# Ledger of designs, part 225: peptides against a protein of PDB entry 3B8E

Target 1, 230 residues: chain A of PDB entry 3B8E
Amino acid sequence: PFLIFIIANIPLPLGTVTILCIDLGTDMVPAISLAYEQAESDIMKRQPRNPKTDKLVNEQLISMAYGQIGMIQALGGFFTYFVILAENGFLPIHLLGLRVNWDDRWINDVEDSYGQQWTYEQRKIVEFTCHTPFFVTIVVVQWADLVICKTRRNSVFQQGMKNKILIFGLFEETALAAFLSYCPGMGVALRMYPLKPTWWFCAFPYSLLIFVYDEVRKLIIRRRPGGWVE

## One batch from the design tools (peptide; made by RFdiffusion4, then SolubleMPNN)

Design b2_p29_2_s3 (from b2_p29_2, 27 letters changed)
Fold by OpenDDE base, seed 3:
Structure b2_p29_2_s3 (fold): chain B 230 residues (1-230), chain A 29 residues (1-29)
Amino acid sequence: as target 1 above (230 residues)
Amino acid sequence: SELEKAKKELEEKLKKIREEAEKKIKELE
């Protein structure tokens, strides 16, 4: 997300505080859950045939899979960001290169796509309004990621949601998202304004996409054991 | 320093949320 912000020179879609919330709040529980699930899975009991090559390949494949999921998360967040800005009069094309004028406190007449002038304060309100839904989108997409990470080869439907750590992780992420979105003072402290409940549903298509992607991937792995998709 | 303070505050809030979540999970079991 931050790289796209720099390259496109668009208004900041996700603040530094929200990035910290993601890193500390949302990534830690999944990582712990994965560590425990790996220990429970008989997959690790199989000695790698070649410890050096098989470990490296597995680490690379896992890294690539997480990288792909991360890209889908980012795309979902940016989609939500662009929708909100478009609803406020800023079309995506108009946002390109706008950062310099957007962040200038002395420019109070930045025009939107419809010729409406926006003060610095108004622009910052809209920017901060985008932070919360971007974060929530990431959290909702991470729900799918957490559920997917539960099984490397088996369908989520086969293993069920009996993992207490996974349930705890989902609850923690949801509670954090709700707290940051609706707790009084978070708009000032974290630059995250309250979201309409409808914005929670904007991420669901992306979560579904991740579920479908992973189920297809797992299906391919089951049908072609030892393939490059593993 | 402000980032560190914000991080610490967030960690404390997360700790509280975790404790509440654990209590609720135990009540459901």
Scores: peptide ipSAE 0.000, ipTM 0.238, DockQ to the pose 0.255
Fold by OpenDDE base, seed 5:
Structure b2_p29_2_s3 (fold): chain B 230 residues (1-230), chain A 29 residues (1-29)
Amino acid sequence: as target 1 above (230 residues)
Amino acid sequence: SELEKAKKELEEKLKKIREEAEKKIKELE
């Protein structure tokens, strides 16, 4: 998200506080879940013929999978960001290069795509309105990530959701998202304005995409053990 | 207990980062 912000010079889609909430509130549980799953899977697998090489390969595979999932999460967040700004009169094309004027406190007449002028305060409200939905989008996408993390090679449909850590993670992330989105004072304290309940659904296609992607990946791994897709 | 300790350490780190972020925001204001 930050890289796209710098490259495209668009208004900030995700605040520092939101990033911290993601890193500490949402990413921690998946990381712990993965660590436990790896430990369990390593115990259940027959002794690796070469523990050092198999561990390295496993770490690389997990890193690549998480990198790809992270890209899909970012795409989902940006989609939500662009939809919200479009609903407020800022089309995606108009946002390109707008950051300089957007962040300037002395410019109170920034025009949207329809010629409406926005004050600095109004622009910041719209910007902060994007932070919560971006976070919620990541949480909803992470639901799929947590579900897929339960199984390294097997389909989620085969093993089910027996991991209590994953279930706890799903509830924790959802509760955190609800708290940040609807608790009074979060708009002032965290610059996260209340989210319309409908925005929770904007991320569902991306959650489904991650789920499908992981199932396809696992299917490929099962059919071609030792392939580059691991 | 170790998880609670780790959670507490993370909460303290979050608090510090939040305070630093708030300071930076105030400096930019």
Scores: peptide ipSAE 0.000, ipTM 0.199, DockQ to the pose 0.026
Fold by OpenDDE base, seed 2:
Structure b2_p29_2_s3 (fold): chain B 230 residues (1-230), chain A 29 residues (1-29)
Amino acid sequence: as target 1 above (230 residues)
Amino acid sequence: SELEKAKKELEEKLKKIREEAEKKIKELE
């Protein structure tokens, strides 16, 4: 996310403190839970396969846990960010390269996609309005990602939510999201303005799509073992 | 392998978008 921000030179979608909260507070328990549950369900319960296959499984599991989840989360967050900015008159194409003018305190006439001029304070309000929804979107997407990553091949519906650590992680993330979104002073302390309840649902279609995609993928893997979809 | 290929393709697309964005930024500078 931060790399996209630097490269695209767009207004900051997610504050540095929020990134730290994701990295240290949100991802730790789920990552441990996923590592534990995947080791138990997919590796340990299967007959020891060829050590080369087990290494490949571990590398794939690590890649899914750290690479894919992070990418999906970032995409979900950026989607929400672009939706909010578009609703406020800033189309995604207009945001490209806008950061320099956006962050300049002396420029009070930054135009949106419709020619409306925005003061520095107005721009920062909109920017900070995006921080909380971006974070919440990541958490909501993580709900789906954690659930789908619970098993490599089995449907979530077949194994259910038996991992107490996963449930605890989901609860912790949700509680953290609620705290950061609604606790007084977070707007000043973390640059996270209070989130409208409607924005909690902005990520749900995306989470659902990921969930459906993964279930379809798993279904294909089950029907065609060793297929290209792995 | 196809997921890895799709991931690589997505990474390449993202890289291209980044390169184009960097190019546009350089043109705007």
Scores: peptide ipSAE 0.000, ipTM 0.171, DockQ to the pose 0.012
Fold by OpenDDE base, seed 4:
Structure b2_p29_2_s3 (fold): chain B 230 residues (1-230), chain A 29 residues (1-29)
Amino acid sequence: as target 1 above (230 residues)
Amino acid sequence: SELEKAKKELEEKLKKIREEAEKKIKELE
């Protein structure tokens, strides 16, 4: 998010504190859960033929999967960001290069895509309004990520949700998201303004996409053992 | 209404303080 903010010179979609909350609160438990589940499902239940090479391949595949999922998460977050800004009159194209004027407190007449003038305060309100939904989007997408990463080959429907750590991670992320989104003072303290409940659903298409993608991937792996997708 | 205005002003002040803090954090990163 921050890289895109710099490259595109768009208003900051996610605050630094929120990023820290993601890193410390939402990513840590899932990472532990995934590491545990991989050890349980892929390593312990499926003894690699060659422990050295197959472990490395497995680690690479895991890394690739996480990378891909991370990209989808980011896309989901940015989608939510752009939707909110568009709803407030700022179309994505208009946001390009707007950062300089957006962050200038002395400019109180920044125009949106429809010619409406925005004061610095108003701009900051809408900017911070984007932070919470972005974060929530990441959390909701992470739900799908956590579910799909449980196994490499088995469908979620086949393996079930037996990992207690995974379940705990899901609840922890959700609780954190709810806390940050709805706790009084978070708008001031974390620049995370209260979120409309409807925005929780904005990420669902992306979660579904991830789920479908992973199920298809797993299906391919099951049908073509030893393929490049494995 | 006055309390809401005062609350809004306080929120704005706190927001500014936080922005400064975040700038400092970014500088430290």
Scores: peptide ipSAE 0.000, ipTM 0.267, DockQ to the pose 0.029; fails the geometry check

Design b2_p29_2_s4 (from b2_p29_2, 26 letters changed)
Fold by OpenDDE base, seed 4:
Structure b2_p29_2_s4 (fold): chain B 230 residues (1-230), chain A 29 residues (1-29)
Amino acid sequence: as target 1 above (230 residues)
Amino acid sequence: EELERARKELQERLEEIRRKAEELIEKLS
């Protein structure tokens, strides 16, 4: 997100505080939960053909898959960002290169895509209004990510949800997201303004996309054992 | 003053979340 902010020269989509909340609040507990995940039934039953090479290959494949999931997650966040800015009169094309004028406190007549002028304070309110939904989008996408990470080969429907720590992690991150979104004073304290409930749904297509992607991947692995997708 | 209020509310809510989380863990255990 921060790299795109620099490269595209758009208003900041996600604040540093929200990034810290993601890293410390939403990623840590789920990561720990995955460490205690019960081994997939087929993983436990399969002896490694070559413990050194098979481990390395599996780690690379997992890393690649998580990298792709991370890209989908980022796209979800940016989608939500662009939706909110568009609802406030700033179309995505208009945002390109706008950061310089957007962040200039001496310019109080920045025009939106419809010719409406925005003061510096108004622009900052809109910018900070984007932070909360971006954060929430990440959390909602992480629901799917955490669920799919339970297994490498088996469908979630086959393996089920037995990891209590994972379930706890899902509730924790959701509770944190709700707290940061709706607790009074968060706009001042964390620059996270209240979230419209409808904005939670902006992430759902991307959560579904991740889920479908992983299920398709797992289906391919099941149908073609020993393939490069495994 | 608003920042201090928000920090206090944050702390209180965090403690509430932790308590609820512990209760949930106990129920799930």
Scores: peptide ipSAE 0.000, ipTM 0.198, DockQ to the pose 0.552
Fold by OpenDDE base, seed 2:
Structure b2_p29_2_s4 (fold): chain B 230 residues (1-230), chain A 29 residues (1-29)
Amino acid sequence: as target 1 above (230 residues)
Amino acid sequence: EELERARKELQERLEEIRRKAEELIEKLS
Protein backbone atom coordinates (compact mmCIF):
# COMPACT_ATOMS: atom_id res chain seq x y z
CA PRO B 1 0.00 0.00 0.00
CA PHE B 2 2.73 2.47 0.89
CA LEU B 3 4.68 1.71 -2.28
CA ILE B 4 1.59 2.31 -4.40
CA PHE B 5 1.02 5.55 -2.51
CA ILE B 6 4.52 6.74 -3.47
CA ILE B 7 4.36 5.57 -7.09
CA ALA B 8 0.89 6.93 -7.80
CA ASN B 9 1.48 10.06 -5.71
CA ILE B 10 -2.02 9.82 -4.24
CA PRO B 11 -3.21 10.91 -0.79
CA LEU B 12 -2.12 8.47 1.90
CA PRO B 13 -4.80 5.78 2.21
CA LEU B 14 -3.56 4.32 5.49
CA GLY B 15 -1.94 6.09 8.41
CA THR B 16 1.36 4.95 9.87
CA VAL B 17 -0.14 4.23 13.27
CA THR B 18 -2.82 2.17 11.57
CA ILE B 19 -0.14 0.20 9.71
CA LEU B 20 1.57 -0.49 13.02
CA CYS B 21 -1.72 -1.68 14.47
CA ILE B 22 -2.08 -4.08 11.53
CA ASP B 23 1.47 -5.40 11.76
CA LEU B 24 1.70 -5.71 15.53
CA GLY B 25 -1.90 -6.10 16.61
CA THR B 26 -3.64 -7.84 13.75
CA ASP B 27 -0.94 -10.00 12.15
CA MET B 28 0.98 -11.22 15.19
CA VAL B 29 -1.72 -13.32 16.87
CA PRO B 30 -2.70 -14.99 13.61
CA ALA B 31 0.95 -15.77 12.84
CA ILE B 32 1.38 -17.35 16.27
CA SER B 33 -1.87 -19.26 15.85
CA LEU B 34 -0.60 -20.81 12.63
CA ALA B 35 2.45 -22.16 14.47
CA TYR B 36 0.09 -24.25 16.61
CA GLU B 37 -2.21 -25.35 13.81
CA GLN B 38 -2.94 -29.04 13.67
CA ALA B 39 -0.86 -30.84 11.10
CA GLU B 40 -2.55 -31.66 7.84
CA SER B 41 -2.21 -35.14 6.35
CA ASP B 42 0.88 -34.28 4.29
CA ILE B 43 2.67 -32.59 7.22
CA MET B 44 2.03 -35.34 9.81
CA LYS B 45 5.30 -37.03 8.83
CA ARG B 46 7.33 -33.93 9.71
CA GLN B 47 9.04 -33.36 13.01
CA PRO B 48 7.10 -31.13 15.37
CA ARG B 49 8.05 -27.49 15.09
CA ASN B 50 10.02 -26.07 17.98
CA PRO B 51 8.62 -22.54 18.46
CA LYS B 52 11.84 -21.49 20.22
CA THR B 53 14.18 -22.45 17.38
CA ASP B 54 11.99 -22.56 14.30
CA LYS B 55 10.39 -19.66 12.50
CA LEU B 56 6.87 -19.01 13.74
CA VAL B 57 5.67 -18.43 10.21
CA ASN B 58 6.50 -20.86 7.44
CA GLU B 59 8.14 -19.46 4.31
CA GLN B 60 5.06 -20.53 2.41
CA LEU B 61 2.82 -18.50 4.72
CA ILE B 62 5.11 -15.50 4.28
CA SER B 63 4.93 -15.93 0.52
CA MET B 64 1.14 -16.10 0.67
CA ALA B 65 0.87 -13.07 2.96
CA TYR B 66 3.22 -10.80 1.02
CA GLY B 67 2.72 -12.28 -2.43
CA GLN B 68 -0.42 -12.84 -4.46
CA ILE B 69 -2.83 -12.87 -1.53
CA GLY B 70 -1.28 -9.66 -0.25
CA MET B 71 -1.94 -8.06 -3.61
CA ILE B 72 -5.61 -9.04 -3.50
CA GLN B 73 -5.79 -7.68 0.03
CA ALA B 74 -4.27 -4.39 -1.05
CA LEU B 75 -6.71 -4.18 -3.95
CA GLY B 76 -9.57 -4.55 -1.48
CA GLY B 77 -8.20 -1.74 0.64
CA PHE B 78 -7.67 0.54 -2.32
CA PHE B 79 -11.13 -0.22 -3.62
CA THR B 80 -12.63 0.95 -0.35
CA TYR B 81 -10.35 3.99 -0.37
CA PHE B 82 -11.34 5.01 -3.88
CA VAL B 83 -15.04 4.49 -3.20
CA ILE B 84 -14.94 6.77 -0.16
CA LEU B 85 -12.96 9.44 -1.96
CA ALA B 86 -15.28 9.24 -4.95
CA GLU B 87 -18.28 9.70 -2.67
CA ASN B 88 -16.59 12.83 -1.37
CA GLY B 89 -15.99 14.19 -4.87
CA PHE B 90 -12.51 12.83 -5.67
CA LEU B 91 -12.52 10.37 -8.55
CA PRO B 92 -9.56 7.95 -8.78
CA ILE B 93 -8.10 9.58 -11.88
CA HIS B 94 -8.11 12.96 -10.16
CA LEU B 95 -6.10 11.62 -7.22
CA LEU B 96 -3.07 10.79 -9.39
CA GLY B 97 -0.35 13.30 -8.63
CA LEU B 98 -2.54 15.17 -6.14
CA ARG B 99 -0.51 14.27 -3.01
CA VAL B 100 1.82 17.27 -3.10
CA ASN B 101 -1.04 19.74 -3.13
CA TRP B 102 -3.12 17.56 -0.82
CA ASP B 103 -0.51 17.54 1.93
CA ASP B 104 0.34 21.24 1.60
CA ARG B 105 -1.33 23.04 4.49
CA TRP B 106 -0.95 26.39 2.75
CA ILE B 107 -3.10 25.33 -0.20
CA ASN B 108 -6.74 25.67 0.80
CA ASP B 109 -8.35 25.57 -2.63
CA VAL B 110 -7.63 22.07 -3.94
CA GLU B 111 -10.40 21.23 -6.36
CA ASP B 112 -12.21 17.92 -6.50
CA SER B 113 -13.45 16.24 -9.66
CA TYR B 114 -16.54 18.48 -9.63
CA GLY B 115 -14.77 21.79 -9.11
CA GLN B 116 -15.47 22.09 -5.39
CA GLN B 117 -12.63 23.62 -3.41
CA TRP B 118 -11.35 21.87 -0.30
CA THR B 119 -9.40 23.39 2.56
CA TYR B 120 -6.47 21.55 4.11
CA GLU B 121 -8.53 20.60 7.14
CA GLN B 122 -11.39 19.32 5.02
CA ARG B 123 -8.99 17.22 2.94
CA LYS B 124 -7.40 15.73 6.03
CA ILE B 125 -10.80 14.84 7.43
CA VAL B 126 -11.57 12.96 4.21
CA GLU B 127 -8.15 11.30 4.29
CA PHE B 128 -8.61 10.22 7.88
CA THR B 129 -12.09 9.00 7.02
CA CYS B 130 -10.38 6.56 4.64
CA HIS B 131 -7.97 5.17 7.25
CA THR B 132 -10.56 3.27 9.27
CA PRO B 133 -12.34 1.64 6.31
CA PHE B 134 -9.00 0.67 4.77
CA PHE B 135 -7.95 -0.94 8.04
CA VAL B 136 -11.28 -2.71 8.44
CA THR B 137 -11.05 -3.96 4.87
CA ILE B 138 -7.65 -5.46 5.66
CA VAL B 139 -9.09 -7.15 8.73
CA VAL B 140 -12.07 -8.59 6.86
CA VAL B 141 -9.83 -9.90 4.09
CA GLN B 142 -7.50 -11.36 6.72
CA TRP B 143 -10.39 -13.45 8.03
CA ALA B 144 -10.20 -15.42 4.81
CA ASP B 145 -6.41 -15.34 4.82
CA LEU B 146 -6.23 -16.81 8.32
CA VAL B 147 -8.60 -19.59 7.39
CA ILE B 148 -6.77 -20.52 4.20
CA CYS B 149 -3.22 -20.32 5.59
CA LYS B 150 -3.75 -23.15 8.07
CA THR B 151 -3.35 -25.73 5.29
CA ARG B 152 -1.07 -26.16 2.30
CA ARG B 153 -2.98 -28.73 0.31
CA ASN B 154 -6.13 -29.66 2.16
CA SER B 155 -9.33 -27.74 1.68
CA VAL B 156 -10.72 -25.81 4.63
CA PHE B 157 -13.63 -28.22 4.47
CA GLN B 158 -11.29 -31.17 4.94
CA GLN B 159 -9.09 -29.71 7.67
CA GLY B 160 -11.84 -27.93 9.58
CA MET B 161 -11.59 -25.18 12.19
CA LYS B 162 -10.01 -27.10 15.05
CA ASN B 163 -7.38 -24.64 16.24
CA LYS B 164 -8.84 -22.67 19.13
CA ILE B 165 -5.96 -20.20 18.92
CA LEU B 166 -6.82 -19.42 15.31
CA ILE B 167 -10.45 -18.86 16.26
CA PHE B 168 -9.29 -16.61 19.07
CA GLY B 169 -7.13 -14.72 16.57
CA LEU B 170 -10.17 -14.06 14.40
CA PHE B 171 -12.09 -12.68 17.36
CA GLU B 172 -9.13 -10.64 18.59
CA GLU B 173 -8.60 -9.15 15.15
CA THR B 174 -12.28 -8.26 14.87
CA ALA B 175 -12.37 -6.82 18.38
CA LEU B 176 -9.32 -4.69 17.64
CA ALA B 177 -10.94 -3.44 14.45
CA ALA B 178 -14.11 -2.55 16.33
CA PHE B 179 -12.14 -0.85 19.10
CA LEU B 180 -10.06 1.25 16.72
CA SER B 181 -13.11 2.11 14.63
CA TYR B 182 -15.57 3.09 17.35
CA CYS B 183 -13.67 3.94 20.53
CA PRO B 184 -13.93 7.64 21.39
CA GLY B 185 -10.73 9.55 20.74
CA MET B 186 -9.40 7.26 18.00
CA GLY B 187 -10.09 9.95 15.42
CA VAL B 188 -7.70 12.26 17.22
CA ALA B 189 -5.20 9.72 18.53
CA LEU B 190 -4.92 7.45 15.50
CA ARG B 191 -6.53 9.58 12.79
CA MET B 192 -9.18 6.90 12.43
CA TYR B 193 -12.67 8.31 12.30
CA PRO B 194 -15.70 6.15 13.08
CA LEU B 195 -16.82 3.78 10.36
CA LYS B 196 -20.32 3.25 9.08
CA PRO B 197 -21.29 -0.40 9.56
CA THR B 198 -22.09 -0.69 5.85
CA TRP B 199 -18.41 -0.28 4.96
CA TRP B 200 -17.55 -3.61 6.60
CA PHE B 201 -19.28 -5.31 3.70
CA CYS B 202 -17.16 -3.60 1.05
CA ALA B 203 -14.34 -6.06 1.79
CA PHE B 204 -16.46 -9.21 1.54
CA PRO B 205 -16.08 -9.67 -2.24
CA TYR B 206 -12.30 -9.61 -1.84
CA SER B 207 -12.43 -11.97 1.11
CA LEU B 208 -14.49 -14.32 -1.02
CA LEU B 209 -12.06 -13.89 -3.92
CA ILE B 210 -9.12 -14.92 -1.72
CA PHE B 211 -11.06 -17.89 -0.41
CA VAL B 212 -12.02 -19.04 -3.90
CA TYR B 213 -8.51 -18.45 -5.19
CA ASP B 214 -6.95 -20.54 -2.44
CA GLU B 215 -9.48 -23.36 -2.75
CA VAL B 216 -8.84 -23.51 -6.49
CA ARG B 217 -5.09 -23.43 -5.88
CA LYS B 218 -5.32 -26.24 -3.35
CA LEU B 219 -7.55 -28.22 -5.67
CA ILE B 220 -4.94 -27.91 -8.42
CA ILE B 221 -2.17 -28.96 -6.00
CA ARG B 222 -4.16 -32.03 -4.96
CA ARG B 223 -4.76 -33.01 -8.56
CA ARG B 224 -1.27 -32.14 -9.80
CA PRO B 225 1.28 -32.60 -7.01
CA GLY B 226 4.58 -30.85 -7.72
CA GLY B 227 3.09 -28.41 -10.22
CA TRP B 228 4.10 -24.75 -10.59
CA VAL B 229 1.04 -23.67 -8.60
CA GLU B 230 2.47 -25.18 -5.43
CA GLU A 1 -7.38 26.59 28.78
CA GLU A 2 -5.45 23.76 30.44
CA LEU A 3 -7.47 21.25 28.45
CA GLU A 4 -6.68 23.10 25.23
CA ARG A 5 -3.00 23.19 26.14
CA ALA A 6 -3.03 19.48 26.95
CA ARG A 7 -4.76 18.78 23.64
CA LYS A 8 -2.17 20.79 21.76
CA GLU A 9 0.69 19.04 23.53
CA LEU A 10 -0.87 15.66 22.86
CA GLN A 11 -1.32 16.57 19.21
CA GLU A 12 2.32 17.60 18.93
CA ARG A 13 3.47 14.36 20.55
CA LEU A 14 1.25 12.35 18.27
CA GLU A 15 2.66 14.13 15.24
CA GLU A 16 6.17 13.35 16.44
CA ILE A 17 5.28 9.69 16.94
CA ARG A 18 3.73 9.65 13.50
CA ARG A 19 6.86 11.11 11.96
CA LYS A 20 9.04 8.52 13.67
CA ALA A 21 6.69 5.78 12.60
CA GLU A 22 6.79 7.02 9.01
CA GLU A 23 10.57 6.97 9.09
CA LEU A 24 10.49 3.46 10.47
CA ILE A 25 8.01 2.29 7.85
CA GLU A 26 10.11 3.83 5.10
CA LYS A 27 13.07 1.81 6.38
CA LEU A 28 11.10 -1.41 6.69
CA SER A 29 8.99 -1.13 3.56
Scores: peptide ipSAE 0.006, ipTM 0.239, DockQ to the pose 0.032; fails the geometry check
Fold by OpenDDE base, seed 5:
Structure b2_p29_2_s4 (fold): chain B 230 residues (1-230), chain A 29 residues (1-29)
Amino acid sequence: as target 1 above (230 residues)
Amino acid sequence: EELERARKELQERLEEIRRKAEELIEKLS
């Protein structure tokens, strides 16, 4: 997300507080939960592997898969960001290169895509209004990510939702997202302004995309053992 | 008026610190 911010010179889509909330609040419990995930049902059926050669390959493939999932998550966040800004008069094309003027306190007449002028304060309100939805989008997308992380090869439907810690993590991150989004004073304290409930649904297509992507990936792995997709 | 000026100045400084922190996080991420 931040690379796009720098390259495109768009207004900041994700604030420091939201980053911390993701890293410490939403990712920590799920990450710990993976340590307690039940072993895949097919582990005992696998032939002995060479730990020196096969481990490195597996780590690279896992890293690649998570990288791709991370890209989908970022796309979901940016989609929500662009939709909110568009609803406030800033079309995506107009945001390109706007950061310099956007962050300038002395410019109080930044025009949106429709010629409406925005003060610095108004722009910052809109910017901070985007932080919460971006965060919430990440959380919603993480629902799928956490579910798919339960297994490497087995379908979620095969492995099931047996890890109670993971399930708790899903509820915890959702509760945190709801708290940060709707608790009075969060706009002042954390610069996370309230989110319309409808914005939660903006991430659902991306959650579904991640889920489908991973299920297809795992299906390919099961059908073609030893492929580069594994 | 002095209190209001001081509050405004503090707010501006905090915003600058926040911006710098965010820029650093962006570079490190």
Scores: peptide ipSAE 0.006, ipTM 0.238, DockQ to the pose 0.026
Fold by OpenDDE base, seed 3:
Structure b2_p29_2_s4 (fold): chain B 230 residues (1-230), chain A 29 residues (1-29)
Amino acid sequence: as target 1 above (230 residues)
Amino acid sequence: EELERARKELQERLEEIRRKAEELIEKLS
């Protein structure tokens, strides 16, 4: 999100405070929960890692975890961002290069795609209105990401959901997202304005996409050990 | 000051949620 903000010079889709809430609030407990996940049923059938040839985390695993899944997460967030701005009169094409004028408090006549003029205060309201749904979209997509990270090779249906700490992590991040979205004062303190309940559902297709993608990937790994998708 | 109050409130609410979640997990076990 931040890279696209810089490259495209669009209004900021995800605030710095929101990023901190993701990193410190929603990711920490789920990450700890993975340390308590049960071993895969086939772990003892694998050969021991060769410390001279095998890295702790291989380049393929890093690329898949942070590259491909991260791209799907970003797409979900940007979809939500563009929908909200479009509903407020700013079409995606009109946002390109708009940041300079958008962030200038002395310009109070920025026009939307329909010729309506927006004051600085009005623009900041709509910008901050985007932060909460973007954040919630990331959290909802993280549900799928957390679940798929339980195993490297086995299906989630084979491994099961026996880790109570993982279930607790999913509950906690959801509760945090709800708190930040609806608690009085969060709009002023964290620049996260209240969210319409319907926006929670905007992320579900992307969560499903990640889940299906990973299950297919794991299926391929099981059928073709040592393949390029591992 | 408002940010600090909001942080404190967030911590208190999270602790309450954690407690309730633990109680629920124990009941479902």
Scores: peptide ipSAE 0.000, ipTM 0.209, DockQ to the pose 0.505

Design b2_p29_3_s1 (from b2_p29_3, 26 letters changed)
Fold by OpenDDE base, seed 5:
Structure b2_p29_3_s1 (fold): chain B 230 residues (1-230), chain A 29 residues (1-29)
Amino acid sequence: as target 1 above (230 residues)
Amino acid sequence: KLEELAKELEEKNKEMLEKIKELLEELEK
């Protein structure tokens, strides 16, 4: 998200506080869950023939999967960001290169795609309105990520949701998202304005995409063990 | 091992957050 912000020179889609909440609140539990499940799966199924090489391969697989999921999460967040800004009069094409004028407190006449002028304060309200939905989008996408992480090679439908750590992670992320989205004062304290309940559903297509992607990946791994997808 | 890994992840997250904060402060300047 930050790289796209720098490259495209768009208004900041994700605030520092939301980044902190993602890294500390949402990413930590999945990482612990993955580490725990890998430790359990490695113990239960096969004595590692070569513990050093098998550990390295496993770490590479996790890193690649996490990187791909992270890209889909970012795409989902940016989709939500662009939809919110479009609803407020800023079409995606108009946002390109707008950051310089957007962040300038002395420019109070930044025009939207329809010629409406926006004050600095109004622009910052719209920007901060994007922070919470972006965070919530990541959380909703992470629901799929947590569910898919529960199985390395098996379908989620086969193994079910037996991992208590995964269930706890889903609850924690959702509770944190609800707290940040609806608790009074979060708009002032954290620059996270209240989210319309309908925006929780904006991320569902991307959550489904991650789920389908992982099931397809696992299917390919099962059919072609040792392929380039591993 | 899980507690050690959790601590290591927490430390790495703190380091990453500090780096992100520094980068953001540099960009605000």
Scores: peptide ipSAE 0.000, ipTM 0.231, DockQ to the pose 0.032
Fold by OpenDDE base, seed 4:
Structure b2_p29_3_s1 (fold): chain B 230 residues (1-230), chain A 29 residues (1-29)
Amino acid sequence: as target 1 above (230 residues)
Amino acid sequence: KLEELAKELEEKNKEMLEKIKELLEELEK
């Protein structure tokens, strides 16, 4: 998100504090869950024929899958960001290069895509309005990621949600998202204004995409047990 | 296969974006 903010010179889609909350709050639990599941999978299910090469291959496959999931997550967040800004009169094309004028406190007549003039304060309200739903979108997409992480080869439907750590992670992320979105003062402290409940649903299609992606990936792995998914 | 998967993902992404738009339109109603 921050890289695209710099490259595209768009208004900041996600605050630095929210990024830190994602990195420290939402990403740690999945990582721990994965570490436990790797440990549990390594202990319980398959002695790798060659522990070094098979572990490296699995780690690479996992890393690539997570990289792709991370891209889908970012796309989901940016989609939500662009939808909110478009609803407020700023079309995606108009946002390109707008940062300089957007962040200038002395410019109180920044025009949207429809010629409406926005004061600095109004622009910052809209910017901060985008931070919360972007964060929530990431959290909702991470629900899918967490559920996906539980199964290396089997469908989520086959293994069920028995991992307590995974379930705990889902609740923790959701609780954090709810806290940051609805706790009084978060708009001032974290630049995260309260989120309309409807925006929680904006991420569901991306969660579904991740599920479909993972099921397809798992299907490919099941059909070609000896082939590199490459 | 990764390219095919990437294309399938792109197509599904487009389809899902359309579904999101539809859902958003339904929620605004």
Scores: peptide ipSAE 0.000, ipTM 0.190, DockQ to the pose 0.026; fails the geometry check
Fold by OpenDDE base, seed 2:
Structure b2_p29_3_s1 (fold): chain B 230 residues (1-230), chain A 29 residues (1-29)
Amino acid sequence: as target 1 above (230 residues)
Amino acid sequence: KLEELAKELEEKNKEMLEKIKELLEELEK
């Protein structure tokens, strides 16, 4: 998900290993919960196949969860990042290649898209202002992703929210996001400045998009079993 | 099987976390 930062050489929206550690650590409980979720009735009705084929199914689920979904999460995070930076005068095109100058403490005259000069401290404040919304965006997108990943073929409406561990994981993620976003001192400790409640809604369109996309995907799978979309 | 899957997921998460840490450390340099 962060390959785009390497390729585009843009300022990092998640400037600390700690934030990513927390994010990934938070993802672990839901991911484990999905592993314990009773396989869709179709998977359970299948006699235990050869261990090699079960590994392939698990690898596909993992690849979907960590690959495709991770990419969409990253897109949601990037969107929020670009919106915040644009509101602060840095348009997306201007951010390309800016990282080297952005992170240089000796450069105090980095220009934004409007010709305003930004000191190192000012840039870091803007960067740290992006960290919390980026993290929250990931969490909000993860709500959709986790709800989606619990089913391979069935709609979320058909499967329901039966996994209590998954629900607990979602609450834990949300509570952690709220704690990191609003607890005093997180800006200093974790480089996560407080988030306005309005920013929680910035991720909702992406969560909805993922939800719609997956429901459409599942609908196609149900109509065309064994298709390439599976 | 579910426990094995959970362990595999945990291990993969740990591996991914370590890779991300390494990448971030490289990016922070």
Scores: peptide ipSAE 0.000, ipTM 0.235, DockQ to the pose 0.034; fails the geometry check
Fold by OpenDDE base, seed 1:
Structure b2_p29_3_s1 (fold): chain B 230 residues (1-230), chain A 29 residues (1-29)
Amino acid sequence: as target 1 above (230 residues)
Amino acid sequence: KLEELAKELEEKNKEMLEKIKELLEELEK
């Protein structure tokens, strides 16, 4: 998220404190649960042919999985960010390069895509309004990702929800998201304003799309083992 | 051994979450 903020020169979609809460609070338990399930499903069920090479392959697969999940989460977060800003009059194309004027305290007439002028204070309120739903979107997308990423080849319907660590992680993430979103003072302390309950559902279509896409991918892999999709 | 490591990491995560909650409560005062 921060790299895209710098490259695209858009208003900051996610605050530093929120990023730290994601990295420390939400990503660790899911990562452990995924590492455990992947190790159990793909490697530990097979006697290691060569302990050195198979461990290296495993570490590479885990690192790639985490990188891919992080990219999907970021896409979901950015989707929510762009939806919120578009609803407030800022279309995605208009946000490109807007950061310089957006962050200037002396410019109180920044125009949106419809010619409405926004004061610095109003812009910062809408910016900070994006932080909470971005965080919540990441959590909701993680629900789908964690369910999907249990195995490389098996459908969720085949493996089921048996990992207690995964379930615990999902509850912990949700509890943290609820706390950060609705606890009084979070707007000032974390720049996370209270979120309308409807925003929890903003990521659901995206999560469903990812779910369907991954199930289709896995179906193709099962029908064509060794294909380009693997 | 992996299960033990997973439990240790889970406990560590829980401790960090509690510290974050405490810090947030302090910032609200």
Scores: peptide ipSAE 0.000, ipTM 0.210, DockQ to the pose 0.128; fails the geometry check

